# Peptides against a protein of PDB entry 2AKA, part 26

Target 1, 299 residues: chain A of PDB entry 2AKA
Amino acid sequence: MEDLIPLVNRLQDAFSAIGQNADLDLPQIAVVGGQSAGKSSVLENFVGRDFLPRGSGIVTRRPLVLQLVNSTTEYAEFLHCKGKKFTDFEEVRLEIEAETDRVTGTNKGISPVPINLRVYSPHVLNLTLVDLPGMTKVPVGDQPPDIEFQIRDMLMQFVTKENCLILAVSPANSDLANSDALKIAKEVDPQGQRTIGVITKLDLMDEGTDARDVLENKLLPLRRGYIGVVNRSQKDIDGKKDITAALAAERKFFLSHPSYRHLADRMGTPYLQKVLNQQLTNHIRDTLPGLRNKLQSQL

## One batch from the design tools (peptide; made by RFdiffusion4, then SolubleMPNN)

Design b1_p11_2_s1 (from b1_p11_2, 3 letters changed)
Fold by OpenDDE base, seed 3:
Structure b1_p11_2_s1 (fold): chain B 299 residues (1-299), chain A 11 residues (1-11)
Amino acid sequence: as target 1 above (299 residues)
Amino acid sequence: MSLEELIEELE
């Protein structure tokens, strides 16, 4: 049997080509979180490269279907420009920005039309994630006054699907009870069956506070649990701190922290990647028979 | 790809 994640990748590409967007209930993981929650940093840490747009406000303005494929070589390909191999990840970033602007214009609007990006790398596990625009409350610049609701509606197109797993990214240095990611997840997955919690910015919590209860799945329980990560600071990103070094620092953080050392082997970006690979694979296996039947019934 | 081709890939 072929690898299940690559199989779904082909399905995603095919449906994207025909403009199906989020209508098809493909087994997938949608990434949700507020602006500046650390979603982009998590994805870049998987790849080990800086390649996602950065800036203030809404950076991701189209769904990004990020298909990670373990390979002996390192390069990226876009579905919208087949045959072009990108080896410079700065060019990948620029292409995302250009393709986004081509569809949305320069008013910082959003579009539900996905960008499909495949990254081949020896440093990744097979994993596909759909990065969604960050939830916001305040329009900035030339954004439509209803941008918050536009984003919400776009997210709902993905997360309401039964076969969609939800990677809910929440910063630890904010009140988790008010997490936009966890709120939307709870709305569409009230029993916490489809939601995986990611807690970022654990290193930025106030002294004397910790997220131990959350990470131990005691405060807001999810069937699939929580994984804490430590991303590069904005200063580190601006200073082009090496992601490999950042991952080592993340490991050190968990091992040395009194509240997290006992959880260290179940925390961090590498563990998150492994868990997501396994969960996605299993999820695809469980959902493919139903998908096949649905498609066959449409013939 | 046609729907038929997609179904074949799922087999």
Scores: peptide ipSAE 0.040, ipTM 0.753, DockQ to the pose 0.156
Fold by OpenDDE base, seed 2:
Structure b1_p11_2_s1 (fold): chain B 299 residues (1-299), chain A 11 residues (1-11)
Amino acid sequence: as target 1 above (299 residues)
Amino acid sequence: MSLEELIEELE
């Protein structure tokens, strides 16, 4: 049997081609979090490249289906421009921005129509994520006053699906009880069966505080648990700090921190990527029989 | 691959 994640990628591409997007209950992982929660950094750390749009306010304005595929070569392809191989990841970023603007215009609006991006790399595990717009309460620029609800409605199209896992990204330096990601996850997954918690910005917590209880799954228990990560600072991103160096610093952070050293082998971006690969693979295996039966009944 | 072919791969 071939790898299950690439199989689902082909299904995603096929359904996208026929106009079935948000309504399709494919086994997938949706990434949710407030603006500036660190979602983009987590995804870029998986790839090892800077390729996502940056800026103030809502950066992701369309769902981004990010398909990571382990390969001997490194390049990216968009479903909307088949046959064009991107080897410069700055061009990937520009294409995301251009394709977003093509649909939404220049008013910083949003669209529920996904962008499908496949990244081939020797440095990734097979993994597919749907990056969703960051939740916000404050309209920026020419955004409509109800942009918060538009974003929520868009997210709900994904996270309400039974076969959708939720990667809830929350910053540690904010009140976790008020996490936008965990709130929406709790709304659609009250028993915490489909939610994976990611805690970012652990290095930015106030002195004398830590997220140990959260990471040990004792504060707000999730069946699938929590994984802590340390992303590059905004200064490091702006300065184009090397992601490989940042991953080494992340490992050092967990090993050297008195509150996290005992968890260090179950923390960090590489471990997160491994866990997500395994959980997605298992989730696909569990859901495919039902999906097959449903699709066959529609033929 | 067609959608039908993909469905067959799910078996």
Scores: peptide ipSAE 0.048, ipTM 0.756, DockQ to the pose 0.141
Fold by OpenDDE base, seed 4:
Structure b1_p11_2_s1 (fold): chain B 299 residues (1-299), chain A 11 residues (1-11)
Amino acid sequence: as target 1 above (299 residues)
Amino acid sequence: MSLEELIEELE
């Protein structure tokens, strides 16, 4: 049953090729969060490479279907340029930017048309995520004044689907009660059945404060719980700090922190990746019968 | 694989 995620990947690719991406309720995980919530860093930590666009404002402007595939080799490939293998992940970043700009233009607008990126790596578990634009309230550049609502509308196309799990990414150093990710998740998943909480920036919390209650699922309960992670600082990213070293530092953080030590084995990026792999696999298994019936009815 | 073949794999 380890091939369930690859099976759905093939479905995603096939449907993308025929322009049916938004019409089918495929089992998937949509990643949501405010700007600067740490979404990109979480995804890059899974791969162990810097490959996502960076900058001010909204970085992701098209849905990015990120298909991680465990493999003996390491390379990336895009559905829109089949046959080209990317081994330099800076080139992957540039391709994402170029392909985004090709569709949206130079006005920093958004498009609901997804980019399909598959990454083969010995360092990943099989996992597919749909990275969505970060929620924002402030237009940048030539963005329309209603860009906030355009982003929300785009997100809603994904997160309202019954078979869509929601990876809600929230920074701990901000008021979690006002988390954009948790707000939108609560709106479409009021019972917290489809939402997985990720708490970033735990290392940036004010001295004497912690997110223990959140991580223990006591403050804003989610059926699927919360997982804390520690990403590289912007300084570390700019300094090209190795992700492997960052993951070691993350482990050390949880083990050494008085408030999180007891949770350390259920925290961190590696644990998150494992949980997401399991959650997605199980979710696919549960939804496949219904999906099959739906697809058969359309033949 | 065709869509039909993919659907068959779901069975």
Scores: peptide ipSAE 0.053, ipTM 0.766, DockQ to the pose 0.144
Fold by OpenDDE base, seed 5:
Structure b1_p11_2_s1 (fold): chain B 299 residues (1-299), chain A 11 residues (1-11)
Amino acid sequence: as target 1 above (299 residues)
Amino acid sequence: MSLEELIEELE
């Protein structure tokens, strides 16, 4: 059977090159979350490399189409600089920052124009995600006062599409009822059919509290459920703690925690990758016939 | 890649 995710990647690249049609509804996963929700850390954990911009406030300021491709080699390629293979992921980070600044300027503004990044790695499953700017309420730098609404409008361009799955990233150490990710997901997917919940910062919850009810899909039910993950702390990131070691610690966390031990086999970053790969593949299979018909009608 | 070629890959 043909790999469906790479097929959609080719479609994404082709449409990006000619300017994406606003009416195009490609099967995809949009990643949404508030600032500091751990969204970037989840993506880096998939790759096993530090490659996303870091900092305070809005870090992701353009949509990042992140195409993970299982390969015997490890390197990254940008659609905007074809033919250049990046093997140093620090250079990948710098390129994202430079390309973002080229379009948005230094005012920390946002742009709806995607950056297309493909990462080949033996450590990834085939998976495409669209990383979107983190939702915020406070403008920083020279951002316009309405930056919150600009971000929301940008997110809505993706998450309102019927063929868009939503990866809603929420921190456990905050009230889930106030999760920006789950709020926007519920707004556009009120029946919870297209939303996958990711709960981060489970290791930062107050003593005596847990997110068991959330992870068991009892608080805000999603058809596709919730997956808990444990990301590296900022101290660990600054200390260059190895992501592989962090993934081992994550597994240990779930296995040793009284509230999560029974869920451990359905938690953690590796399981999340597997689930997303499967769900995206199945979603593509279900949507391709309709997409084909739509494209044929445009000939 | 042409749109036609892309459609062929979808078959």
Scores: peptide ipSAE 0.051, ipTM 0.765, DockQ to the pose 0.147

Design b1_p11_2_s2 (from b1_p11_2, 4 letters changed)
Fold by OpenDDE base, seed 2:
Structure b1_p11_2_s2 (fold): chain B 299 residues (1-299), chain A 11 residues (1-11)
Amino acid sequence: as target 1 above (299 residues)
Amino acid sequence: MSLEELIEQLK
């Protein structure tokens, strides 16, 4: 049997080519979180490369359909420029920025039209994520005063779909009860059936505090639970700290922390990637029969 | 691969 994630990738590409994007209820994982919640770092840690736009304010301004494909070779391809293989991931970042600006202009506006990026790598599991713009309450630069609502409306186009899983990314060093990611997830998934919690910045919590109760699924229970991760600091990112070294440091953090050592085997970026691969595969298996019937009825 | 072919693979 063919791998289910690559099969859905081909469906995504086909529907994108015919102009069906946000309205299609494909089995997928949407990534949501406030600005600076650590979403970009999580995605880059999966790839093991720096390739996402960086900066102040809204970095992701279009949905990024990130298709990770396990392969013997390492390169990236965009759906909008077929046949061009990117081996320099800095060029991938530049292409994302250029393609974003081509549609949104230079005013830091947003667009609901996805960018489709496929990354082949021997270091990834098959996994597709839709990275969405970070939620914000404060317009920056030439952004319209209602940018918060524009972002929210864009996110709602994805997360309201029944076949959409939600990867809710929240920083541990902020009040979790006020997490933008968990708020929007609770709004569209009140029973916590479609939401996977990711807790970032565990290494930046105040001394004497921890997120143990959250990670043990005792504070704000989600059916699919929570996974803690430790990303590179902004200083480490700016200094181009090696992601492999950062992943080793993450493992050491969980193993050595008194509050998390008992959870260490169910924490960290590699475990998150594995869980997401499994959950997405199972979710596709569960939803494909219904999707097939729907599509066949439309032919 | 056509959309129809993809749908057939969903069986």
Scores: peptide ipSAE 0.044, ipTM 0.759, DockQ to the pose 0.141
Fold by OpenDDE base, seed 1:
Structure b1_p11_2_s2 (fold): chain B 299 residues (1-299), chain A 11 residues (1-11)
Amino acid sequence: as target 1 above (299 residues)
Amino acid sequence: MSLEELIEQLK
């Protein structure tokens, strides 16, 4: 029997092609977080490449369906330009930006129309994530004054679906009580059944503080728990620090930190990938029978 | 592969 994640990827592509958009309740993981929460860095760390738009303000302005597929080769493909294989991930970034601008125009607005990107790599586990625009409260540039609500409405189209898992990305160097990610997750998943917490920026916490209670699932319990990660700093990114080296530093961070050493085997980007792969696979297995029945009844 | 064919592959 074929892998379940690739099977759902084909369904996702097919539904996208017929314009179903986010209306279908496909088993998926939506990534939510405030702007600069570290969402893009987490996704790039999975691939081991810089390929997502970066900058100040809203960088992700369309949903990005990121389909990671373990393969012996490394390349990317977009659903909107079938047959073109991208081996330069800078070109992948440029294509995302171009395709975003094509639909949204030059006003830095958002669109609910997904971009479907598949990345084949020997460095990834099979995993599909829907990267959503970062939540913001302050319009920048020529963004519409109601951009906050537009983003929120877009996110709600995904996270309100019963078969949508929520990867809530929150920075540790901000008050967790004010986490945009956890707030929206709590709104649509009040019992914490569908939410996976990711805590970024653990290395940027004030000296003498830690996120131990959060990571131990004691502060705001989620059924699926929390996983801490350490991303490259902006300085590291600007300095072209290798992601592989950054992942090694992440491991060292958790192992050497007094508050996190005992959790180290359940922290970090590689562990997060494994957990997400397993959870998505299991989630697909659990939801497919119902999905099949629903879809068949609509034919 | 058609959508119908994909649906038939679902568990």
Scores: peptide ipSAE 0.049, ipTM 0.767, DockQ to the pose 0.142
Fold by OpenDDE base, seed 4:
Structure b1_p11_2_s2 (fold): chain B 299 residues (1-299), chain A 11 residues (1-11)
Amino acid sequence: as target 1 above (299 residues)
Amino acid sequence: MSLEELIEQLK
C-alpha cells in the first residue's frame, strides 16, 4: 500500500507525456491560495530546500506537479529533461523559471501546461502536490487585464474534479472569512469534503488575537480539518535561514503559545506532511477502482 | 512501462 503514490506518479508522468493531463481525473492534491499566502514556503519546507521561484506578483504561472519521493539520495528531476539529475536546488528554481518562460514568454502570462518535478529526498514523505498559480486581482507587467479570471479558470480545471483534494492555504494575519483559498474551496466543495485547510502566518497575527477557533475546526468546518504552520519570514528567507532551524522554531512557537499549546502535536509542517501523505494514500486507494474502470473503458 | 502495463497494475 505504500507504493500507491509512486504508482499514481507513474500514471501522471505517462499521461503528461501524451498531453492528456487535463482529461483524467487522477487522485491528486491541488494547492490553492492567494498571492503571498505562503504556499511556496509550505512546499519548500517539505523538501527542506529553497527551490521555488520567488518575487512579486504571480510566482507560479504554470501548474507544478511536485512529486516528493522518499529516497536515500537527494536530487530532483524534471519530466521535460529526463536523465538530468539536479542536486543544486537553485538550479531547480532556475529551471522552473526557464521552462515557465519558454512557454509563457516574457509577458508574465500563465499556461495550463504543467511542469512535472520529482524530488527524491531522505527528508520527505511520499507526497504529490499540484501547485497552482496564486489568485490575484491585480495584473502585473504585461499581464492581460483579465489575468484574475484566467487564473481562476485554470484553478477550476483542477479543483472541480471529483478526485481532486484541495489544499487551501490561507494566511492567519488576514481576514480568513475573505480567504481566496477558502472561498474557491467552498465554491467547488460546499460540504468541505475534499478540502484540507492550511493556516500560515500564525506568528504574524496581531497581539491578543489567535486562530484557535479556525484550527479547532469551529469557525469554518472542514471534514479534513485545519493544520497551522509557521513559515520563515521574508527576512529569514532573504537571509538564507536554514529550513531545519525554521522547523524547530515552528515547533517552539506552537508549544509556547497559550492558544495553540494544546494543539501543538497536530500542528506544524512535519505533521502537515504526514497528514497529506496519509490523506493522499487513502484517497488513491478509494479512487483506484473507479479510475481503473474508466481507463479500461477507454482502451 | 507501457500505459497498458500501468493500467494492468491498477488491477
Scores: peptide ipSAE 0.049, ipTM 0.771, DockQ to the pose 0.145
Fold by OpenDDE base, seed 3:
Parts: sequence; C-alpha cells; structure tokens
Structure b1_p11_2_s2 (fold): chain B 299 residues (1-299), chain A 11 residues (1-11)
Amino acid sequence: as target 1 above (299 residues)
Amino acid sequence: MSLEELIEQLK
C-alpha cells in the first residue's frame, strides 16, 4: 500500500496548481499561533536546518505547505520552480521571501495563495504541515490597518474545514488563557477533537511557575493532548547554534526539570514529530474514503 | 498527473 502522506502531497500539489487554495477539505495539519509563538522554530527543528524567513512582525505572509519526506538524500523543491533542487537552505529561505514578495508586494501584505515546499531529508519523518501567518493585533510598517482580520480570515479558511487538524502553538511564558492559537482552535473546534497543543518557551517561564497542568491536559483539555518543546533562543539562532545541539538541550531540560521529568518521554521536538506523523497518517486513512467519493462526484 | 489519475490512486 502506498504511503498515505505522499499521496496527499500529490493532491495538494495538484490543487495548488489549479488555484484551489484552501477550498478543498484535504486531510492536513494547519499550524496556528501568535507572532513569535515559535511556529517557525518548531518547523525548522523538524528539518534540522534554518530555512524559514525571520524578522520582526509578520514573517509568514502566505500559507507554506511544508512537505517533509524521509529520504537518503537532503534537498528541497518548490512547486513553483519544478526541476530545481535546493541543497543550500539559505537559498530556500531566500526563495520563500522572493516568492512571497512577488505575490504580496513590498508592503508586507498577505496572500492566501500557498507556497508548496518539499524537503527530502534523512532526518525527517514523512509529515506535511501548513504554516499559516502569525496572528497579530497591531499593524506595523506599511501593513493594511485591517491586517489582523485579513490574517484571521485566512486562518479560518483552513481551520474551519472538518478534515483540518490544528496544531495550536502557544508560548508558555504568556497567559495560556489568552493564547491566540487556543482561542481560534476553541472557536472552530469547541470539543477539542481536531486540535493538538504545542507549548513553546517552557524554558522562559518565570521562576516558581510551570505549565505542568497544561501539559498533563488538566487545564484546557484537548483530545489529542499537549506536547511541550524548547526552541533555540533568538540569541542562539543569531549565533547559528546547531539544531542538533539544541535538541539535546531540550531533552536535558525536560529530564532535569522537577515539574516535567515524569513527562519527558512524551515531550520534545522528536516526540512531536513522531506524534504528528502518526496522527496525520491515521487522519488521512480515516478521511480518504469520503474525499474520494467527493472528488469522484465532481468528475 | 491529472486529477482523474490522482483520484484513481485513492482507490
């Protein structure tokens, strides 16, 4: 039997090519979170490379369909430039920026038209994520005054779909009750059936506080639970700290923390990647029959 | 691949 994630990848590519955007209810995982919540860092940690745009304000301005494919080789390909293999991940970053600017212009606006990026790597599990623009409340620079609502509307195009799983990324060093990610997830998934919680910045919490109750799924319960991660600091990113070293430090953090040591085997980026691979695979299996019937009826 | 061909692969 063919791998289910690659099969859906081909569907995503086909629909992207015809401009279907988010209209089709494909089995997928949409990544949502406020600005600086750590979404990009989580994705880069999966790949083990720095390749996503960075900066202040809204960095992701188009949906990024990130298709991770386990392979013996390491390279990236864009759907919009077929046949070109990228082995330098800085060039991948530059291509994302250039392709974003080509469509949105230089005013830091957004577009709902996805960028499709496939990364082949021996360091990844098969996994597809749709990275969405970070939620914001304050326009910056030349952004439209209604940019907050534009972003929200774009996110809603994805997360309202029944076959869309939601990876809700929230920083632990902020009030989780006010998490933009969890709020939007609760709005469209009130029973918490489609939402996976990711808690970042656990290492940046105030002394004497912890997110144990959240991670144990006791505070804001989700059927699919929560996974804590520790990303590189901005200083570490600027200093080009190795992601492999950062992952080791993450493991050490959970093992050594009094509040998290008992959860350590169910925390961290590698565990998150594994869980997402499994959940996506199972989700595709469950939704494919319905999708097939729908598509067949449209022919 | 055409959309039709992709649908066939879903069988």
Scores: peptide ipSAE 0.043, ipTM 0.759, DockQ to the pose 0.148

Design b1_p11_2_s3 (from b1_p11_2, 4 letters changed)
Fold by OpenDDE base, seed 3:
Structure b1_p11_2_s3 (fold): chain B 299 residues (1-299), chain A 11 residues (1-11)
Amino acid sequence: as target 1 above (299 residues)
Amino acid sequence: MSLEELIEQLE
């Protein structure tokens, strides 16, 4: 049997090419979170490369369908420029920025039209994620005054779909009860059946506080649970700290922390990647029969 | 590949 994730990747590419956008209920994982919640860092940590746009405010302004494919070689390809292989991940970043600006203009607006990026790497598991714009409350620069609602509406196009899993990214150094990611997830998934919680910035919590109860799934229970991660600091990113070294530091953090050491084997970026691969694969298996029937009926 | 061909691969 063919690998299920690559099969869905082909479907995503086909639907993107015809402008279907988020209308089709494909089995997928949508990544949601507030601005600066650490979404981009999580994705870059999977690849082990810096390749996503960075900056203040809304950085992701189009959905990014990130298709990770385990391979002996390392390169990236965009659906909008077939045949071009990118081996320099800085060029990947620049292409994302250029393609975003081509559609949205220079006013920092958003578009619901996805960018499809496939990354082949020996360092990844097969995994597809849809990175969505970060939720915001305050327009900046030339952004439309209703940008908050535009982003929300865009997210809702994905997360309301029954076959969409939700990767809710929340920073631990903020009140989790006020997490934008968990709020939107609770709105569309009130029973917590489709939501996977990611807790970032665990290393930035105030002394004497921890997120143990959250990570143990006791505070805001999700069927699929929570996974804590430690991303590079902005200083480390600016200093071009190696992601491999950062992953080692993450492991050390969990092992050495009194509140998290007992959870260490179920925490961290590598574990998150493994869990997402497994959950996505199983989810595709469960949803494909229904999807096939739906598509066949439309022919 | 056509959408039809992709659907066939879902079998």
Scores: peptide ipSAE 0.054, ipTM 0.774, DockQ to the pose 0.147
Fold by OpenDDE base, seed 2:
Structure b1_p11_2_s3 (fold): chain B 299 residues (1-299), chain A 11 residues (1-11)
Amino acid sequence: as target 1 above (299 residues)
Amino acid sequence: MSLEELIEQLE
């Protein structure tokens, strides 16, 4: 039997081609978090390339369906420009920006219409994520004053679906009780059945503080638990610090930290990628029978 | 592959 994640990818592409996007309850993982929570860095660390838009304010302004596919070759393809293989990931970033601007204009508006990006790489596990716009309370530039609610409404189109898992990305150097990601997750998943917690910026916590209780699932329990990661700093990103070197530094951080060393084998970006691959695969297996029956009844 | 063919391959 073929891999379940690639099977769902083909299903996603087929539904996108017929105009069914946000309303489709496919087994998927939606990535949610406040602006600057570290979502983009987590996704780029999976790929090992800088390819997501950067800037102030709302960077992701359309849902990005990111399909990672393990392959012997490394290249990217967009559903909106089939047959074009991108080998330069700067061009991938530029295409995301151009395709976003084509739909939203230049006023930093948002659109619920997804961009479908598939990345083939020998360095990835099969994994599909839906990157969603970062939650914000402050309009920037020419954004409408209700942009916060527009973003929230867009996120709700995904995270309210029963077959949607939620990757809630929260920075450790902020009050976790006020995490935008965990708030929206709690609203739509009050029992914490569909939510996976990611804690970023563990290296930026104040001296004498740690997120051990959170990572041990003792503070705000989630059935699927929490995984801590250490991303590149904004300075490192701007300086184009190598992601491979950053992943090594992340491993060293967890191993050397007195509060996290006992958790080190269940922390970091590589472990997160593995867990997400496994959880998504299992989730697809559990949901496909019901989805098949539903779709067959509509034919 | 058609949508119908994909649906048939679902578990």
Scores: peptide ipSAE 0.062, ipTM 0.780, DockQ to the pose 0.139
Fold by OpenDDE base, seed 4:
Formats: structure tokens, C-alpha cells, sequence
Structure b1_p11_2_s3 (fold): chain B 299 residues (1-299), chain A 11 residues (1-11)
């Protein structure tokens, strides 16, 4: 049953090829969060490479179906350029940017047409995520004044689906009660059945404050709970701090923090990746019978 | 693999 995620990946690719991505309720995890919530850093930490676009404002402007596949080799492939293996992850970043611009133009607009990226690596667990544009209230550049609503509408196309799990990414150094990620998750998943909470920027909280209550699932309960992570600072990213070193620092952070020490074994990027792998696998198993029936009825 | 074959693998 270890091949369930790869099986769904093949379905995703097949449906993408025929333009049916939005019409099928495939078991998947949609990643949601406000701009600068740390979504990109979380995803890059899974891969152990810098490969996502960076910048001000909306970074992700198309859904990115990120398929992580455990392999003895390390390379990336795009569905839109089959046969090309990327081993330089800077080239992966550039391809994402180029492919995004090809469809959206230079106005920094958004498109609901996904980019399908598969990353083979010995450093990942099998895991598929759909990275979605960050929620924003402020148009940038030539973006239309209603860009906020366009983004919300795009997100809703994913997160309203019953078989969509929601990875809600929220920064701890902001008011969690006003988290864009948790708000949209609560809107479409009021009982907290499909939402996994990720709390970033725990290292940036004000002195004397902590997110212990949130991480212990006592403040805003989610059935699937919360996992805290510590990403590289922007300075560290700009300085090209090694992700492996950052993961070690993350572990040290949780172990040494008085408020989180007791949770340390259930925190951090490696644990998050493991949990997501398990959650997705189980979710696929639970949804496959219904999916099969639906697909058969369409033949 | 055809789409039909993929669907069959879901059984």
C-alpha cells in the first residue's frame, strides 16, 4: 500500500494532460496561507533545496502540484516539458517563473491552471501537495484591484472539495486568531476535519510569549492537530544557509525551548513530512473506493 | 498506461 501516493500522482498527471484537473475531487493536500506565512520555506525544507520563486507580494500565482517521490536519484521533472530532467534546482525555480509568466503575462496576474512538478529525491518521503497562491489584500504592480477575491476564488476551487485536505500555514508572530489560513479553513471546514495546522516563525515570537496552547491543540482545535516548524530567516535564505543546517537548528530550537521541549518529538519539518505522508496515504485509501465509482460512472 | 488502465488499478 506504499504506492498509493504514486498511483494518485499518475491520475493527477493524466487528468492534467486532458485539462480535467479542476473537475475531479482527487485526494490531495492544498497548502494555504497568507503572503509571507512561510509556505514556500516549508516546501523547500521538504526537498532540501531552494527551488520556489521568491519576492515581494504574490509569489505563487498558479497552483503548483508538487509531487515528492522518494528515489535513489535527485532530479525534478515538469509535466509541461516531459523528458527534461532538472538537477539544478535554480533552473527549477526559473522554469516555474517562466511557465507562470507564459500563462499569466507580465501583469503579475494569476491563473487557475496548475503547474505539475515532480521531484525525485532520497531526502523526501512520498508526498503530494498543491501549493496555492498566498492570500493578499494589496494588489501589486499591474494586478487588478480585485486580486484578493480572485485568489480566494481560486483557493475555494480546491479547499471546498470534500477530498481535499488543507495544510493551513500560519505564522506564530502574528495574531493567530486572524490567520488567513485558519480563517479560510474554518470557512470550508468548520468542524476541523480536513485541516492540518502548521505554525511557522515560532522563533520570531515576542519574548515571553509562546504558541504552546495552539500547538497542544487547545486554542483552536483541529482533529488533525498542529505542527510547529522553524524556517530559515530571510537573511539566512539570502545568505544561502544550508537547509540541512537549518533543520538541525530547528531541532535544537524545540529541544531547548522551555515551552516546546515536551513537544519536540512531534514538531519540526521532518515530523511534519512524516505526518503528511501518513495522512495523505490514509486519506487516499479512504477515498479511493468513492473515486473509483465516480470515475467508472464517467466512462 | 491509459486512463482506463489507471482506473482499473483503483479496484
Amino acid sequence: as target 1 above (299 residues)
Amino acid sequence: MSLEELIEQLE
Scores: peptide ipSAE 0.052, ipTM 0.769, DockQ to the pose 0.144
Fold by OpenDDE base, seed 1:
Structure b1_p11_2_s3 (fold): chain B 299 residues (1-299), chain A 11 residues (1-11)
Amino acid sequence: as target 1 above (299 residues)
Amino acid sequence: MSLEELIEQLE
């Protein structure tokens, strides 16, 4: 039997093509977090390339179905422009921006219509994530005054689905009790069964503080636990710090930190990729029989 | 392949 993640990717593409959008309860992982929580950086760290829109405010304005596929070659493909292989990831970023603007216009609004992006790379595990717009409370520029609720409604279309796992991205340098990601996850997953916590910005915590209790799953327990990561700083990104070098620094951070050393083997971006691959694979295996039956009954 | 064919490949 073929790999389950690629199989579901084909289903996802097919459903997108027929306009099913987020209405189908496909086994998937939705990525949620406040603006500037580090979501885009986590995704880029998986690929090892800069390819997502960045900036202040809302950068992700459409759901991005990011399908990572392990391959001997490195290139990207969009479902909306089949046959075009992107090898320059800057062009990938530009295409995301262009395709977003094509649908949303120039008002920095949002659209629930997904962008489907597949990335083939020797540096990734098979993994599909749905990157969702960052939650915000403050409209910027010409955004509509109700943008917060528009984003929330969009997120809810994904995270309320039973077969949707939630990757809740929260910055460590903010009060976890005020985490937008964990708040929305708790609303739709009150027992913490579908939520995976990612804690970013551990390197930006105030001196003398740590997120040990969170990472040890003692503060706000999730069945699927928490994984800490260290992303490149904005300075590092602006300085074109290599992601590979940043991943090495991340490993060093956890190994050398008194509060995290004992957790180091269960922290960091590579471990997160592995866990997500395994969890998604298992989740697909568990959900496919029911999904098949449901779909067959609708034919 | 068609959606129907994909569904048949599901477990």
Scores: peptide ipSAE 0.059, ipTM 0.774, DockQ to the pose 0.142

